# Peptides against a protein of PDB entry 5HDT: the designs that were tried, part 19

Target 1, 163 residues: chain A of PDB entry 5HDT
Amino acid sequence: MVVKTFMDMDQDSEEEKELYLNLALHLASDFFLKHPDKDVRLLVACCLADIFRIYAPEAPYTSPDKLKDIFMFITRQLKGLEDTKSPQFNRYFYLLENIAWVKSYNICFELEDSNEIFTQLYRTLFSVINNGHNQKVHMHMVDLMSSIICEGDTVSQELLDTV
Target 2, 163 residues: chain A of PDB entry 5HDT as posed
Amino acid sequence: MVVKTFMDMDQDSEEEKELYLNLALHLASDFFLKHPDKDVRLLVACCLADIFRIYAPEAPHTSPDKLKDIFMFITRQLKGLEDTKSPQFNRYFYLLENIAWVKSYNICFELEDSNEIFTQLYRTLFSVINNGHNQKVHMHMVDLMSSIICEGDTVSQELLDTV

## One batch from the design tools (peptide; aimed at target 1 F52 V102)

Design b2_p16_1_s1 (made by RFdiffusion4, then SolubleMPNN; from b2_p16_1 with S4L K6T V7P E11K)
Fold by OpenDDE base, seed 2:
Structure b2_p16_1_s1 (fold): chain B 163 residues (1-163), chain A 16 residues (1-16)
Amino acid sequence: as target 1 above (163 residues)
Amino acid sequence: PKLLSTPDESKRPPLP
C-alpha cells in the first residue's frame, strides 16, 4: 500500500527516496488532489504529509503553484477533524499530528501566496475546533498555528484578523 | 522551497 510505503520510510532512506520520487510527484497530481472519493483524498493527504517529512528539508515539489495546491488541499482535508466519531478520525488525527510536528506549512513562507494559505489554514482550524476534541488534538492545532505565527516575520493584517 | 528545519525523527508521532 502506498500509504504504508511512505509512512514506514525514514528520512535517511536515500535509496527508497529516490525510488519513490516519481510516485510522490504523481500523488500531487490533479487526479489525486481532485479525487471524488473523500477517503482517497485523506489517504493522499497523509501520504503527502509523510512525503514532506521524508524529503525534508527539501520538498520534491519544486513548483510554487503545485505547493500552493498541495497545502490548500491538505487544509481542506483538515475539515474532517470536525467529526470525532468518524471512522477515519484517527487518520485525520495522524495528518494533523504529522504536519504539526514536521512544521510542513513553514515551507509556505517562501511562496507568494503564503498569506492566503495561512489564512485558509486558520479559518479551517477554527471552524473545526470543538469541545469533542481531546487535549492532544487541541495541542496539535495550537502548535501548528503558533509555529507559523512565531516563524512569520511579515504576517498580513488579514491573517492577524483571522487569528 | 524548503523547511526551516529538518524534523527530528526521534520525536516522530506514533503511527495510527
Scores: peptide ipSAE 0.231, ipTM 0.863, DockQ to the pose 0.886
OpenDDE base, seeds 1, 3, 4, 5: peptide ipSAE 0.029, 0.027, 0.030, 0.029; ipTM 0.676, 0.658, 0.677, 0.679

Design b2_p16_1_s2 (made by RFdiffusion4, then SolubleMPNN; from b2_p16_1 with S4L S5R K6A E11K)
Fold by OpenDDE base, seed 5:
Formats: structure tokens, sequence, C-alpha cells
Structure b2_p16_1_s2 (fold): chain B 163 residues (1-163), chain A 16 residues (1-16)
């Protein structure tokens, strides 16, 4: 229900964006980010990805610490891409496709801990990439990583060596 | 705060 609400919302839906702003803020609470159910965490990640899309260019999360928590959380969910036979794989695909297309991680360039976030993202992606993934999965992974390299003012040599 | 650039919704790929 909540997932569908944000999934179907457009960036120019100003009245709806205002109406669901408090819900968007609530979804980033520790209650959801640390939820014990793996499937719930995946749904939360998808909602958060849509929230970044919907509220762009003004993300509703104003705390740098909260933003870091969210992106570290999303990064952890991407580990689920490893099992291509999982019933939940299509939702993991949606998450990957969304964040790659929206370039949501570009928000992190304004964070002091951006290098840590990007490093963890790259490590996670390379840990799950395998020959069983279809062409679209590979494309989205490459798009996600390359956009960060292209938009970044400075990238650590360690990060560049992983590319 | 303005943290992300607006995206072109017309370029959004279809849901799987």
Amino acid sequence: as target 1 above (163 residues)
Amino acid sequence: PKLLRAVDESKRPPLP
C-alpha cells in the first residue's frame, strides 16, 4: 500500500508530496531501517528510492547523518542482487534500476562521508556481480558506478583501482 | 535542502 503510493507518485504531484511528507520522514526512522524482516527492509529501500525521485531536487531529509544512514541502508539491500533465482529478485532489480536512473547517490557528494559511502557501494556491487545477471542488470550497475566517477570532483585512488 | 537535481520523468524506464 505505502510502496504503491510512492511508486505511482510523480515529481510534479505537489499536493500529494506535501500530504505524504510526514510519511516519507517516518519511513527513514530506525524502526524501518533496522526492521528485523528482510523483505520489509527491501520494501522500505524501494520506498526510499522513490522518495528521492519524487522530492528531487529537494530531498525531505535534512540531516547529513540521516542521509548517510539511508544510503548505507540502501547499499546493504543491494546485496540481495546476488541470488538471481530469489522470488524477491524483481524488487531488487527495481531498486537498482531506480537508483541508477535517478542518480540518487549523487546527493552524497555533499556529505563529509561521501568517500565511505561510495566505497561501500562499489564493494557491494562488485561482490554481487556475476555472469548469471542479464544485460540490463549489468548496465544499471555500470551506469550507477560511472555516474559517480563522472560527477565527482575527487575520487580516491583506491576507489578508482576497483573500477 | 536542494540535494539532488530534478530528473526527467519521461526517461523513466518501465517497471519490471
Scores: peptide ipSAE 0.038, ipTM 0.713, DockQ to the pose 0.754
OpenDDE base, seeds 1, 2, 3, 4: peptide ipSAE 0.029, 0.027, 0.028, 0.034; ipTM 0.665, 0.660, 0.653, 0.687

Design b2_p16_1_s3 (made by RFdiffusion4, then SolubleMPNN; from b2_p16_1, 5 letters changed)
Fold by OpenDDE base, seed 3:
Order: structure tokens, then sequence, then C-alpha cells
Structure b2_p16_1_s3 (fold): chain B 163 residues (1-163), chain A 16 residues (1-16)
């Protein structure tokens, strides 16, 4: 399984990283980002999160437009955190914890549309926060948002209005 | 694009 391949891969697995580099690129194609099955999209998002982890500090995606698409895609998947009783909640939790720990969104500071990406992220996180979330979920959400605020120079008024 | 931070695999959160 592709998800297990990247999830079990270590950062120092250079031979495997080279072997699966093309697969990492294919997973960011429109075919997967726009896949009609929400469970498939969640698996793709987790793979992308692990790809950022494995290939850090340099992501294999070089196109600014592609990176924007990826982070907007990951942001959309985070909406699944709203249902704490979902069978897939643990996988959504993994996605959140991973991107918070890796600080994957910090790549977006180099993108022209960074404010749009961060605005959508903050709007999404505040949208899904509810009383059913435990302290760890809240902590990861705060860690993700605070990292962006601390590392960022300027934010749009629209972003400020969401916080 | 490049990250300034390289996460330490030894501190990786538990897998689901």
Amino acid sequence: as target 1 above (163 residues)
Amino acid sequence: PKLLFTPDESKRPPLP
C-alpha cells in the first residue's frame, strides 16, 4: 500500500526516497487531488504530509502553482476533523499532528499567494474546532497557527479578521 | 521551495 510505504519510510532511507520520488510527484496530480472519493483524498493528504516529512528540508514539488494546490487541498481535508466519531478521525488526527510537527505550511512563505493559503487554513481550523476535540487536537491546531504567525512578516487584513 | 526546519525523526509522533 502506498500510504504505508511513505508512512514507514525514514528520512535517511536515501535509496527508497529516490525509488519513490516519481510516485510522490504523481500523488500531487489533479487525478488524486480531485479524486471523487473523500477517503482516497484523505489517504493522499496523509501521503503528501509524509512526503514533506521524508524529503525535508526540500520538497520535491517545485511549481508554485502546484504547491498552492497541494496546501489548499490539505486544508480542505482538515475539515474532516469536525467529526470526532468518524472511523477516519485517527487518520485526520495523524494529518494534523504531522503537518504541525513538520511545519509543512512554512514552505508557503515563499509563495505569492501565501496570504490566501494561510487565510483558508485559519478559517478552516476555526470552523472545525468544537467541544468534542480533546486537548491534544487543540494543541496541534494552536501550534500550527502560532508557528505561521511567529515566522510570518506580514499578514492580510482578511487573515487578521479570522483570528 | 525549502523549509528552514528539518524535523528530527527520533521525535516523530506515534503512528496511528
Scores: peptide ipSAE 0.292, ipTM 0.882, DockQ to the pose 0.860
OpenDDE base, seeds 1, 2, 4, 5: peptide ipSAE 0.272, 0.287, 0.270, 0.258; ipTM 0.878, 0.885, 0.876, 0.865

Design b2_p16_1_s4 (made by RFdiffusion4, then SolubleMPNN; from b2_p16_1, 5 letters changed)
Fold by OpenDDE base, seed 2:
Structure b2_p16_1_s4 (fold): chain B 163 residues (1-163), chain A 16 residues (1-16)
Amino acid sequence: as target 1 above (163 residues)
Amino acid sequence: PKLLFSPDESKRPPLP
């Protein structure tokens, strides 16, 4: 299973990282990013999050446009955090925990459209955060947003207005 | 949900 493969892989698995590089690239294709099945998109997002973790500090995706597409895609998946009773909530939690802990979005500072990405991220997080979330969910959301604010020297006023 | 990661597992440094 692809999800398990990347989930169990660590950053020191150099041989495996090379072996599965093509798979990582294919997972970022439009076929998966625009897949009609919501559960498939969630699994793809989790895999992509793990890929960012595994290949940190550098992503295997070299195209700025592709990186933008990926993070906009991941951001859209975070909407699933709104329903704490969903059978897929644990995977949404995994996604949130991963990207917050790894600080995956920080790679977006190198992108021309970083402000757009961060704005959409913040809007999404604020739209889904609710009192039904446990402390860990809140913590990860705060950590994710705080890391971007603290490291963003060129944060636009538009982004500041979003926060 | 439980934590699945530890800080020492990440090699990504913070951006300057």
Scores: peptide ipSAE 0.032, ipTM 0.645, DockQ to the pose 0.108
OpenDDE base, seeds 1, 3, 4, 5: peptide ipSAE 0.025, 0.025, 0.025, 0.026; ipTM 0.647, 0.648, 0.645, 0.659; seed 3 fails the geometry check

Design b2_p16_2 (made by RFdiffusion4)
Pose (drawn by RFdiffusion4):
Structure b2_p16_2 (pose): chain A 163 residues (1-163), chain P 16 residues (1-16)
Amino acid sequence: as target 2 above (163 residues)
Amino acid sequence: YHNGHSTPIPVLVEKL
């Protein structure tokens, strides 16, 4: 249910945002980012993605250590894109489609461990892509990775090598 | 960060 309301919410709805702001900060809790259930981490990942969409360009989570935990957590969930036969695939696709459209990962430019995050992101995307993915999956991955290069400060040799 | 499509990088398009 929380996924639906966060999916349907708008950046304009200041009322609903102030209301659900405390829940948005809570969903990033370590209880969820490390929950052993695959289905829970997926749902939480979709929420954190829309939470970044709704509150842009000013995200609610301000702690850099915590902000790092979230985007590494999201990268681990993008592994689910590989199984195109799973019933959960379209939800992993929604996650990819969302962070691609919102350019949520650009928040990491200011984090000290930005290179580790972007490098692990690139490796993951190149390791999950297969002949089961339509061109929309290819397109969203390029949108996601292009923004990091075009709008970033620099490109390390390590990140360039993953390409 | 903001909403929208990025300008594609040809290398990425060819790799994927």

Design b2_p16_2_s1 (made by RFdiffusion4, then SolubleMPNN; from b2_p16_2, 6 letters changed)
Fold by OpenDDE base, seed 5:
Structure b2_p16_2_s1 (fold): chain B 163 residues (1-163), chain A 16 residues (1-16)
Amino acid sequence: as target 1 above (163 residues)
Amino acid sequence: MSIGKSKPIPLLVEKL
């Protein structure tokens, strides 16, 4: 995962990382990822995004399958960006801004199913983008997608054709 | 909107 140097100053100390490690692991459990409340799932996604920010460039999740589940979960939450008038839109914006700025998805290059994850991300973003989104939202979407294209060695031609 | 520096887990626990 490629992380900007300035982000290191905003991350938790090593002691704090150790303190919340177990809680971070529990947050990625099926109980939270499959929580029946939509608002809770959004909060879980935001927390997961913050975890990636705090632990960058590493992740506390060592299982490739778990990492895949997490990013597929976050991708599903991004569908909430489609309704700009939703009371929860600001939180969806936070999620987008965070993962774009941190380049959180770049950790997926270490996964065997990275192309699947990136494809679903691109499809989701293109599905929700609309004229109601302001320039900031568009910029974050472009930053998120372009970072994957620029840093990926194994990006499929199909994915490139979507850009 | 700015990226927060809050700890993720406490935020979730407070909401639940």
Scores: peptide ipSAE 0.033, ipTM 0.670, DockQ to the pose 0.027
OpenDDE base, seeds 1, 2, 3, 4: peptide ipSAE 0.026, 0.025, 0.028, 0.021; ipTM 0.641, 0.635, 0.643, 0.633

Design b2_p16_2_s2 (made by RFdiffusion4, then SolubleMPNN; from b2_p16_2, 6 letters changed)
Fold by OpenDDE base, seed 2:
Structure b2_p16_2_s2 (fold): chain B 163 residues (1-163), chain A 16 residues (1-16)
Amino acid sequence: as target 1 above (163 residues)
Amino acid sequence: MKIGKSKPIPLLVEKL
């Protein structure tokens, strides 16, 4: 049996998607989301990003509360983008590139607490943006934020104050 | 700048 990683999986691999559904669900457990090791949490975030990529435009997580927890978790990991000299920066870049390209956060529009999620995302991104980031990093950050603004029908005052 | 890739889940388990 060939074991395929999430990163190598395709959206059209329906059989594989079904096979790894339980694994995807376990990755979103508190055990991983609240893991004490920062590097482990980053790896979990990257895996979750890949899961969103593979299952797009849907997600295997049916609970709105779980989805909120996941995106708040991913948002917290994006804080690691601040230090461009970190040995884990390339993995933070992978996370950013993935969620920006896939527009993963757009699934949050279905959530009641979408404004809270987007507000935290914007606050986080603006807090980590610095001149040490190259053009690609800046572009992904802009793409991520602008996509949400463009797709959103209404923007809360709190979010506007954050931007 | 090189684009980093996430490690597969088995490697995550190894780190646990």
Scores: peptide ipSAE 0.029, ipTM 0.639, DockQ to the pose 0.025
OpenDDE base, seeds 1, 3, 4, 5: peptide ipSAE 0.027, 0.016, 0.028, 0.019; ipTM 0.660, 0.612, 0.663, 0.604

Design b2_p16_2_s3 (made by RFdiffusion4, then SolubleMPNN; from b2_p16_2, 6 letters changed)
Fold by OpenDDE base, seed 4:
Structure b2_p16_2_s3 (fold): chain B 163 residues (1-163), chain A 16 residues (1-16)
Amino acid sequence: as target 1 above (163 residues)
Amino acid sequence: MSLGRSKPIPLLVEKL
């Protein structure tokens, strides 16, 4: 029996996407988003990033409030990028790399509170950037921020002040 | 760009 996981799925696996839809929805529940264990939250964030990758350019989450919660949650996890010596840094790197490459946050442009989400993302990224990060980390951070600026119709003054 | 691989969902279950 081959155990399928989100990381092994691609965007063309339509049948698998439907099969795991319930799991994707479950991972966005408060149980996981508010889990007391930070390592669990990181894993949840990585899974959510994979979900966005798999279902791109759309998301299986239909609630704007839920989408906001998810992206605010992912943003909070990115704080873990600050400590490059952490045993969990590779997972934080994966999270960053994934969301940057997929441009996952671009889904947020459809949300009323997109400016809040992007502002928090930028503040978080700038707060964690340090000299311990290699060029790849910096590149992903820049790519993530640049994509939002370039593809957004409007950028709030608050966001501009953060940059 | 080739994305790295995250830990599978079973690892999350092990933590729960």
Scores: peptide ipSAE 0.030, ipTM 0.676, DockQ to the pose 0.028
OpenDDE base, seeds 1, 2, 3, 5: peptide ipSAE 0.021, 0.029, 0.024, 0.032; ipTM 0.622, 0.661, 0.625, 0.679; seeds 3, 5 fail the geometry check

Design b2_p16_2_s4 (made by RFdiffusion4, then SolubleMPNN; from b2_p16_2, 6 letters changed)
Fold by OpenDDE base, seed 5:
Structure b2_p16_2_s4 (fold): chain B 163 residues (1-163), chain A 16 residues (1-16)
Amino acid sequence: as target 1 above (163 residues)
Amino acid sequence: MSVGRSKPIPELVEKL
């Protein structure tokens, strides 16, 4: 079982948490998760990552299905890391750095479909990693994957074999 | 870079 710890350093205040509550709920709607604009979806993912950072170690979402949808959505956006020359790469980097530092995916251990989420995350990261990525990108990718392995006691052998 | 404050949230709101 994953032990959740509260992070104080770069998280927003309690007043800011209340401010973003309604926005957090709206950003998790199908309107935003299925938005037709790729750049909007990336921005939504960054906002969702910020929400998890603000609310860590908790989340304003109570539905396990909604949480799964959100993390699968974020995982899909990480595909954009494959092109280091993209004008939007800086935002993809921001997304990666945020979720790696906060260890946002670790909340998924509470979900029944955690192994599915982690498997898809690992597959996505290994599909986009390339020699064009600098040391910082590699570091964040490794940190993200290693945290899940080290803190998870229910990680499948299949996932471990991928590493 | 640093995670810093929630810059993307205001950016999204401005686009709406």
Scores: peptide ipSAE 0.045, ipTM 0.736, DockQ to the pose 0.026
OpenDDE base, seeds 1, 2, 3, 4: peptide ipSAE 0.035, 0.040, 0.035, 0.031; ipTM 0.674, 0.715, 0.675, 0.656

Design b2_p16_3 (made by RFdiffusion4)
Pose (drawn by RFdiffusion4):
Structure b2_p16_3 (pose): chain A 163 residues (1-163), chain P 16 residues (1-16)
Amino acid sequence: as target 2 above (163 residues)
Amino acid sequence: SSLSETRTLKHNYSRP
């Protein structure tokens, strides 16, 4: 249910945002980012993605250490894109479609470990892409990775090598 | 319908 309300919420709805702000900060808890259940991490990942959409360009989570945990957690969930036969695939697709549209990962430009995050993101996307993915998956991955290069400060040799 | 077709994104984390 929380996924649906966060999906349908708008950046304009200041009322609902102030209301659900405490829940948004809570969903990033370590209880969820490390929950052993695959279905829970997926749902939480979709919420964190819309939480970044709703509150842009000013995200609620301010702690850099915590902000790092989230985007590495999201990268681990993008591994689910590989199984195009799973019933959960369309939810992983929604996650990819969201962070691609919102450019949520650009928040990491200011983090000290930005290169590790972007490099692990690139490796993951190139390791999950297969003949089961339509052109929309290819398109969203390019949108996601293109923004990191075009709008970033630099491109390390390590990140360039993953391409 | 796609996410952009069903909703409006006013702001994001893209640099100008």

Design b2_p16_3_s1 (made by RFdiffusion4, then SolubleMPNN; from b2_p16_3, 9 letters changed)
Fold by OpenDDE base, seed 1:
Structure b2_p16_3_s1 (fold): chain B 163 residues (1-163), chain A 16 residues (1-16)
Amino acid sequence: as target 1 above (163 residues)
Amino acid sequence: MSLLEKKVLKKSFSKP
């Protein structure tokens, strides 16, 4: 199982990281990012989050356009956090926890369209946050947003308007 | 329950 492979992998697993590098690249293909099954897309997002975790601080994806696609894709998956009673909520939580912990969105500071990515992220987070979320969910959301504000050199006016 | 709590994170994408 691909999801389990990356989930169980550690940052110091150098031989495994080399072995599964091509798989990591393949998971970012349009085939997976545009997969018709919502649950499959969630699993792909979790894998991508784990890939960023494992390969930090150097993501295996070098194309700015591909990186933008990935982060816009991950952002869209975070909409699933809205329903705390959904069967897949734990995986949405895993995704949120991972990206907040690893600070993977900080890669976007080097992208030309960083403002668009951050704006969509903040809009998504504020659209799904609700009183049904436990303290840990709130903490991860705050950590994710705060990291970008604190470490970013510039924040777009549109992003500021959403905060 | 967190699936990542058992993991060790020594490196992140935080700016130096």
Scores: peptide ipSAE 0.456, ipTM 0.896, DockQ to the pose 0.819
OpenDDE base, seeds 2, 3, 4, 5: peptide ipSAE 0.455, 0.452, 0.456, 0.454; ipTM 0.892, 0.895, 0.894, 0.891

Design b2_p16_3_s2 (made by RFdiffusion4, then SolubleMPNN; from b2_p16_3, 9 letters changed)
Fold by OpenDDE base, seed 2:
Structure b2_p16_3_s2 (fold): chain B 163 residues (1-163), chain A 16 residues (1-16)
Amino acid sequence: as target 1 above (163 residues)
Amino acid sequence: MSLLERKTLKKSFAKP
């Protein structure tokens, strides 16, 4: 129900955005980020991606630590892209498509630990990318990485050396 | 067509 609520919501849904703001904040709690069910964590990630989409360009999460936790969490979920035959692959695709399109990771430029986040993102993407992925998957992966590199003026040499 | 393909993205977190 919650997943569908945010998935169906648009950026101009001002009334709903206000109504569900507290729910959005609650979804970023440790209860959900550390949920024992892998499928639930994926759904949470998709919801968070939609929340970023809906509230762009202003994420409702104001704590740098919380934002870091969220993006590290989302990054971990992207590992699921490695198995194209998984019944959950379409959800992983949705997650990738969303974050690439919305450029949600660009929020991380405002974070102290942006380099750590981007490093983990790139490592994750490179670990799962393969020729078995269709063109759209590849496109989103490239778009996601390229956007960060192109827009980033604070990308450290350490990050560049890692990638 | 994915759900996102049917939506309009007017705002993003990209720098201007």
Scores: peptide ipSAE 0.506, ipTM 0.902, DockQ to the pose 0.832
OpenDDE base, seeds 1, 3, 4, 5: peptide ipSAE 0.500, 0.489, 0.488, 0.500; ipTM 0.903, 0.897, 0.896, 0.902

Design b2_p16_3_s3 (made by RFdiffusion4, then SolubleMPNN; from b2_p16_3, 8 letters changed)
Fold by OpenDDE base, seed 5:
Structure b2_p16_3_s3 (fold): chain B 163 residues (1-163), chain A 16 residues (1-16)
Amino acid sequence: as target 1 above (163 residues)
Amino acid sequence: MSLLEKKTLKKSFSKP
């Protein structure tokens, strides 16, 4: 299983990182990002999050357009956090925990469309936040948003108004 | 316990 391969990999696994680099690139293709199965898309998102974790601080994706597609894709998956009773909630939690911990969205500061990406992220997070979430979920959401605000050079007034 | 709790994060995308 490809997801398990990257999940089990660590940042210091240099030989494995080089070996699976092409696979990492392939996983960001439209075939996976636009897969018709919702559960598959969630697994893809988790895998991409692990890829960012493993290769930090150098993402293997060099195309700005591809990076935008990936982060918009991940943002869309975070909508699944709304249903705390879903059988897949633990995977959504894993996704949130990962991107908050690794601060993957900070890659977006180098993109021209960073403001759009961050705006969509904040809108998505605030749309799914509810009182049914445990404290850890809330903490990861706050950590994710706070990191962007604190490390960002410029944020739009619209983005600030959402906070 | 999440699967990430057993991991060690030495590098992130945080700015210095």
Scores: peptide ipSAE 0.463, ipTM 0.895, DockQ to the pose 0.822
OpenDDE base, seeds 1, 2, 3, 4: peptide ipSAE 0.456, 0.458, 0.455, 0.455; ipTM 0.893, 0.893, 0.897, 0.890

Design b2_p16_3_s4 (made by RFdiffusion4, then SolubleMPNN; from b2_p16_3, 9 letters changed)
Fold by OpenDDE base, seed 5:
Structure b2_p16_3_s4 (fold): chain B 163 residues (1-163), chain A 16 residues (1-16)
Amino acid sequence: as target 1 above (163 residues)
Amino acid sequence: MSLLEKKVLKKSFARP
């Protein structure tokens, strides 16, 4: 299983990182990002999050357009956090925990469309946050948003009004 | 316990 391969990999697994680099690149293709099955898309998102984790601080994706596509894709998957009773909630939690911990979205500061990406992220998080979420979910959401605000050079007024 | 709790994060995308 591809998802398990990257999930089990560590940041210092240099030989494995080299071996599976092409697979990591392939997983960001439109075939996977636009897969018709929502459960598959969630698995892809988790895999991409793990790829960012293990390759940090240097993501293998070098195209700004591809990076934008990936983060917009991950942001869309976070909508699944709304239903805390879903059988897939734990996987959505894994996704949130990962991106908050690794600070993957901070890659976007190097992109021209960073403001758009961050705005969509904040809108998504505030749209799904509810009282049914436990403290850990809330903590990861706050950590994710706070890191972006604190490390950002400029933040739009619209984004600030959302916070 | 999450699967990430057993992982070690030495590098992140946080800015210096």
Scores: peptide ipSAE 0.536, ipTM 0.910, DockQ to the pose 0.832
OpenDDE base, seeds 1, 2, 3, 4: peptide ipSAE 0.531, 0.531, 0.530, 0.535; ipTM 0.914, 0.909, 0.914, 0.912

Design b2_p16_4 (made by RFdiffusion4)
Pose (drawn by RFdiffusion4):
Structure b2_p16_4 (pose): chain A 163 residues (1-163), chain P 16 residues (1-16)
Amino acid sequence: as target 2 above (163 residues)
Amino acid sequence: SYHPDHEKITEAKEER
């Protein structure tokens, strides 16, 4: 249910944002990012993605250490894109579609460990892509990775090598 | 700071 309201919420709705702001900060808790249940991490990942969409360009989570935990957590969930036969696939696709449209990862440009995050993101996307993915999956991955290069400060040799 | 693609988001909302 929380996924639906965060999916349907708008950047304009200042009222609903101030109301759900405390929940948005809570969903990033370590209880969720490390929950052993696969279905919970997926739902939480979709929420954190819209939470970044709704509050842009000013995200609610300000702690860099915590901000790092979230985007690494999201990268781990993108592994789910590989199983195109799973009933949960379309939800992983929604996650990919969202962070690609919103360019949420660009928040990491200011983090000290940006290169580790972007490198692990690139390796993951190139390791999950297979013949089961339609061109929309390919398109979203390019949109996601292109923004990091075009709008980033630099490209390390390590990140360039993952391509 | 970051900047979403508002065009694509609007178009997806209208389609939904």

Design b2_p16_4_s1 (made by RFdiffusion4, then SolubleMPNN; from b2_p16_4, 6 letters changed)
Fold by OpenDDE base, seed 1:
Structure b2_p16_4_s1 (fold): chain B 163 residues (1-163), chain A 16 residues (1-16)
Amino acid sequence: as target 1 above (163 residues)
Amino acid sequence: SYTPDMKKIEEAKKKR
């Protein structure tokens, strides 16, 4: 499985990173980002999160528009965190844990529309957070949001109003 | 199934 391949890949293996670069790029295509199957989109999001992890500190996606699409896509998938009893919750948890600890959204600071991305992220997180989430989920959500506030030069009023 | 891997994530964070 493709998701397992990226999940187990060594971050320091330049040979493997080069080999799977084209696959990484294809996973960010509209075909996958707009796939009609919700479970497929979740798997794609997890793969993208792993790609950001593996290729850190630089993402293989160089287009600002593509990066925006990817992070808006990942943000939309985080809505799945609302149902803690879903059989797919473990993958949603993995997605959250990964992007929080890797600080994947840090690359968005270089984007012109970073405030839009962060605003949507915060709105999504606040919309899904509930008392059914355990401490780890809450910690990852806080880490994700606080990291952006701490590392950003400025935050928009719209973002502040969301918090 | 997908399993969290904090060790690999921490290594990635260190690279940044």
Scores: peptide ipSAE 0.029, ipTM 0.687, DockQ to the pose 0.102
OpenDDE base, seeds 2, 3, 4, 5: peptide ipSAE 0.024, 0.026, 0.026, 0.026; ipTM 0.667, 0.677, 0.674, 0.676; seed 5 fails the geometry check

Design b2_p16_4_s2 (made by RFdiffusion4, then SolubleMPNN; from b2_p16_4, 7 letters changed)
Fold by OpenDDE base, seed 5:
Structure b2_p16_4_s2 (fold): chain B 163 residues (1-163), chain A 16 residues (1-16)
Amino acid sequence: as target 1 above (163 residues)
Amino acid sequence: SFKPDLEKIAERKKKR
């Protein structure tokens, strides 16, 4: 299973990273990013998060446009955090925990459209955050947002208005 | 749940 394969991969295993490079690239194709099943898209997002973890600090995706598409895609999946009673909530939690812990979005600072990506991320997080979320969810959301603010040289007024 | 390579994360920050 693809999900299990990437989840169990060693971050320091260069041989395994090279072996599964093509699979990592295929997971970012439109076939998966635009898959009609939302549960499949969630699995894809989790796999992509694991890929960013494994290949940190570099991503195997060399195209800036592809990187933008991936992070916009992951951001859209975070909307699933809204329903804490969903059977898929634990997987949404995994996604949030992963990207916050790895600081995956920080690779976006080198992209021309970084401001758009961060703005959409913050809008999404604030749209789903509520008092029903436990302390761990809130902590990961804060860690994710604060890491971007602290690492960025400047924050746009649009982003400040979002916060 | 995760064990990120802190050295690699630090190197990524240096590039920003």
Scores: peptide ipSAE 0.018, ipTM 0.630, DockQ to the pose 0.081
OpenDDE base, seeds 1, 2, 3, 4: peptide ipSAE 0.017, 0.009, 0.011, 0.017; ipTM 0.629, 0.578, 0.607, 0.615; seed 1 fails the geometry check

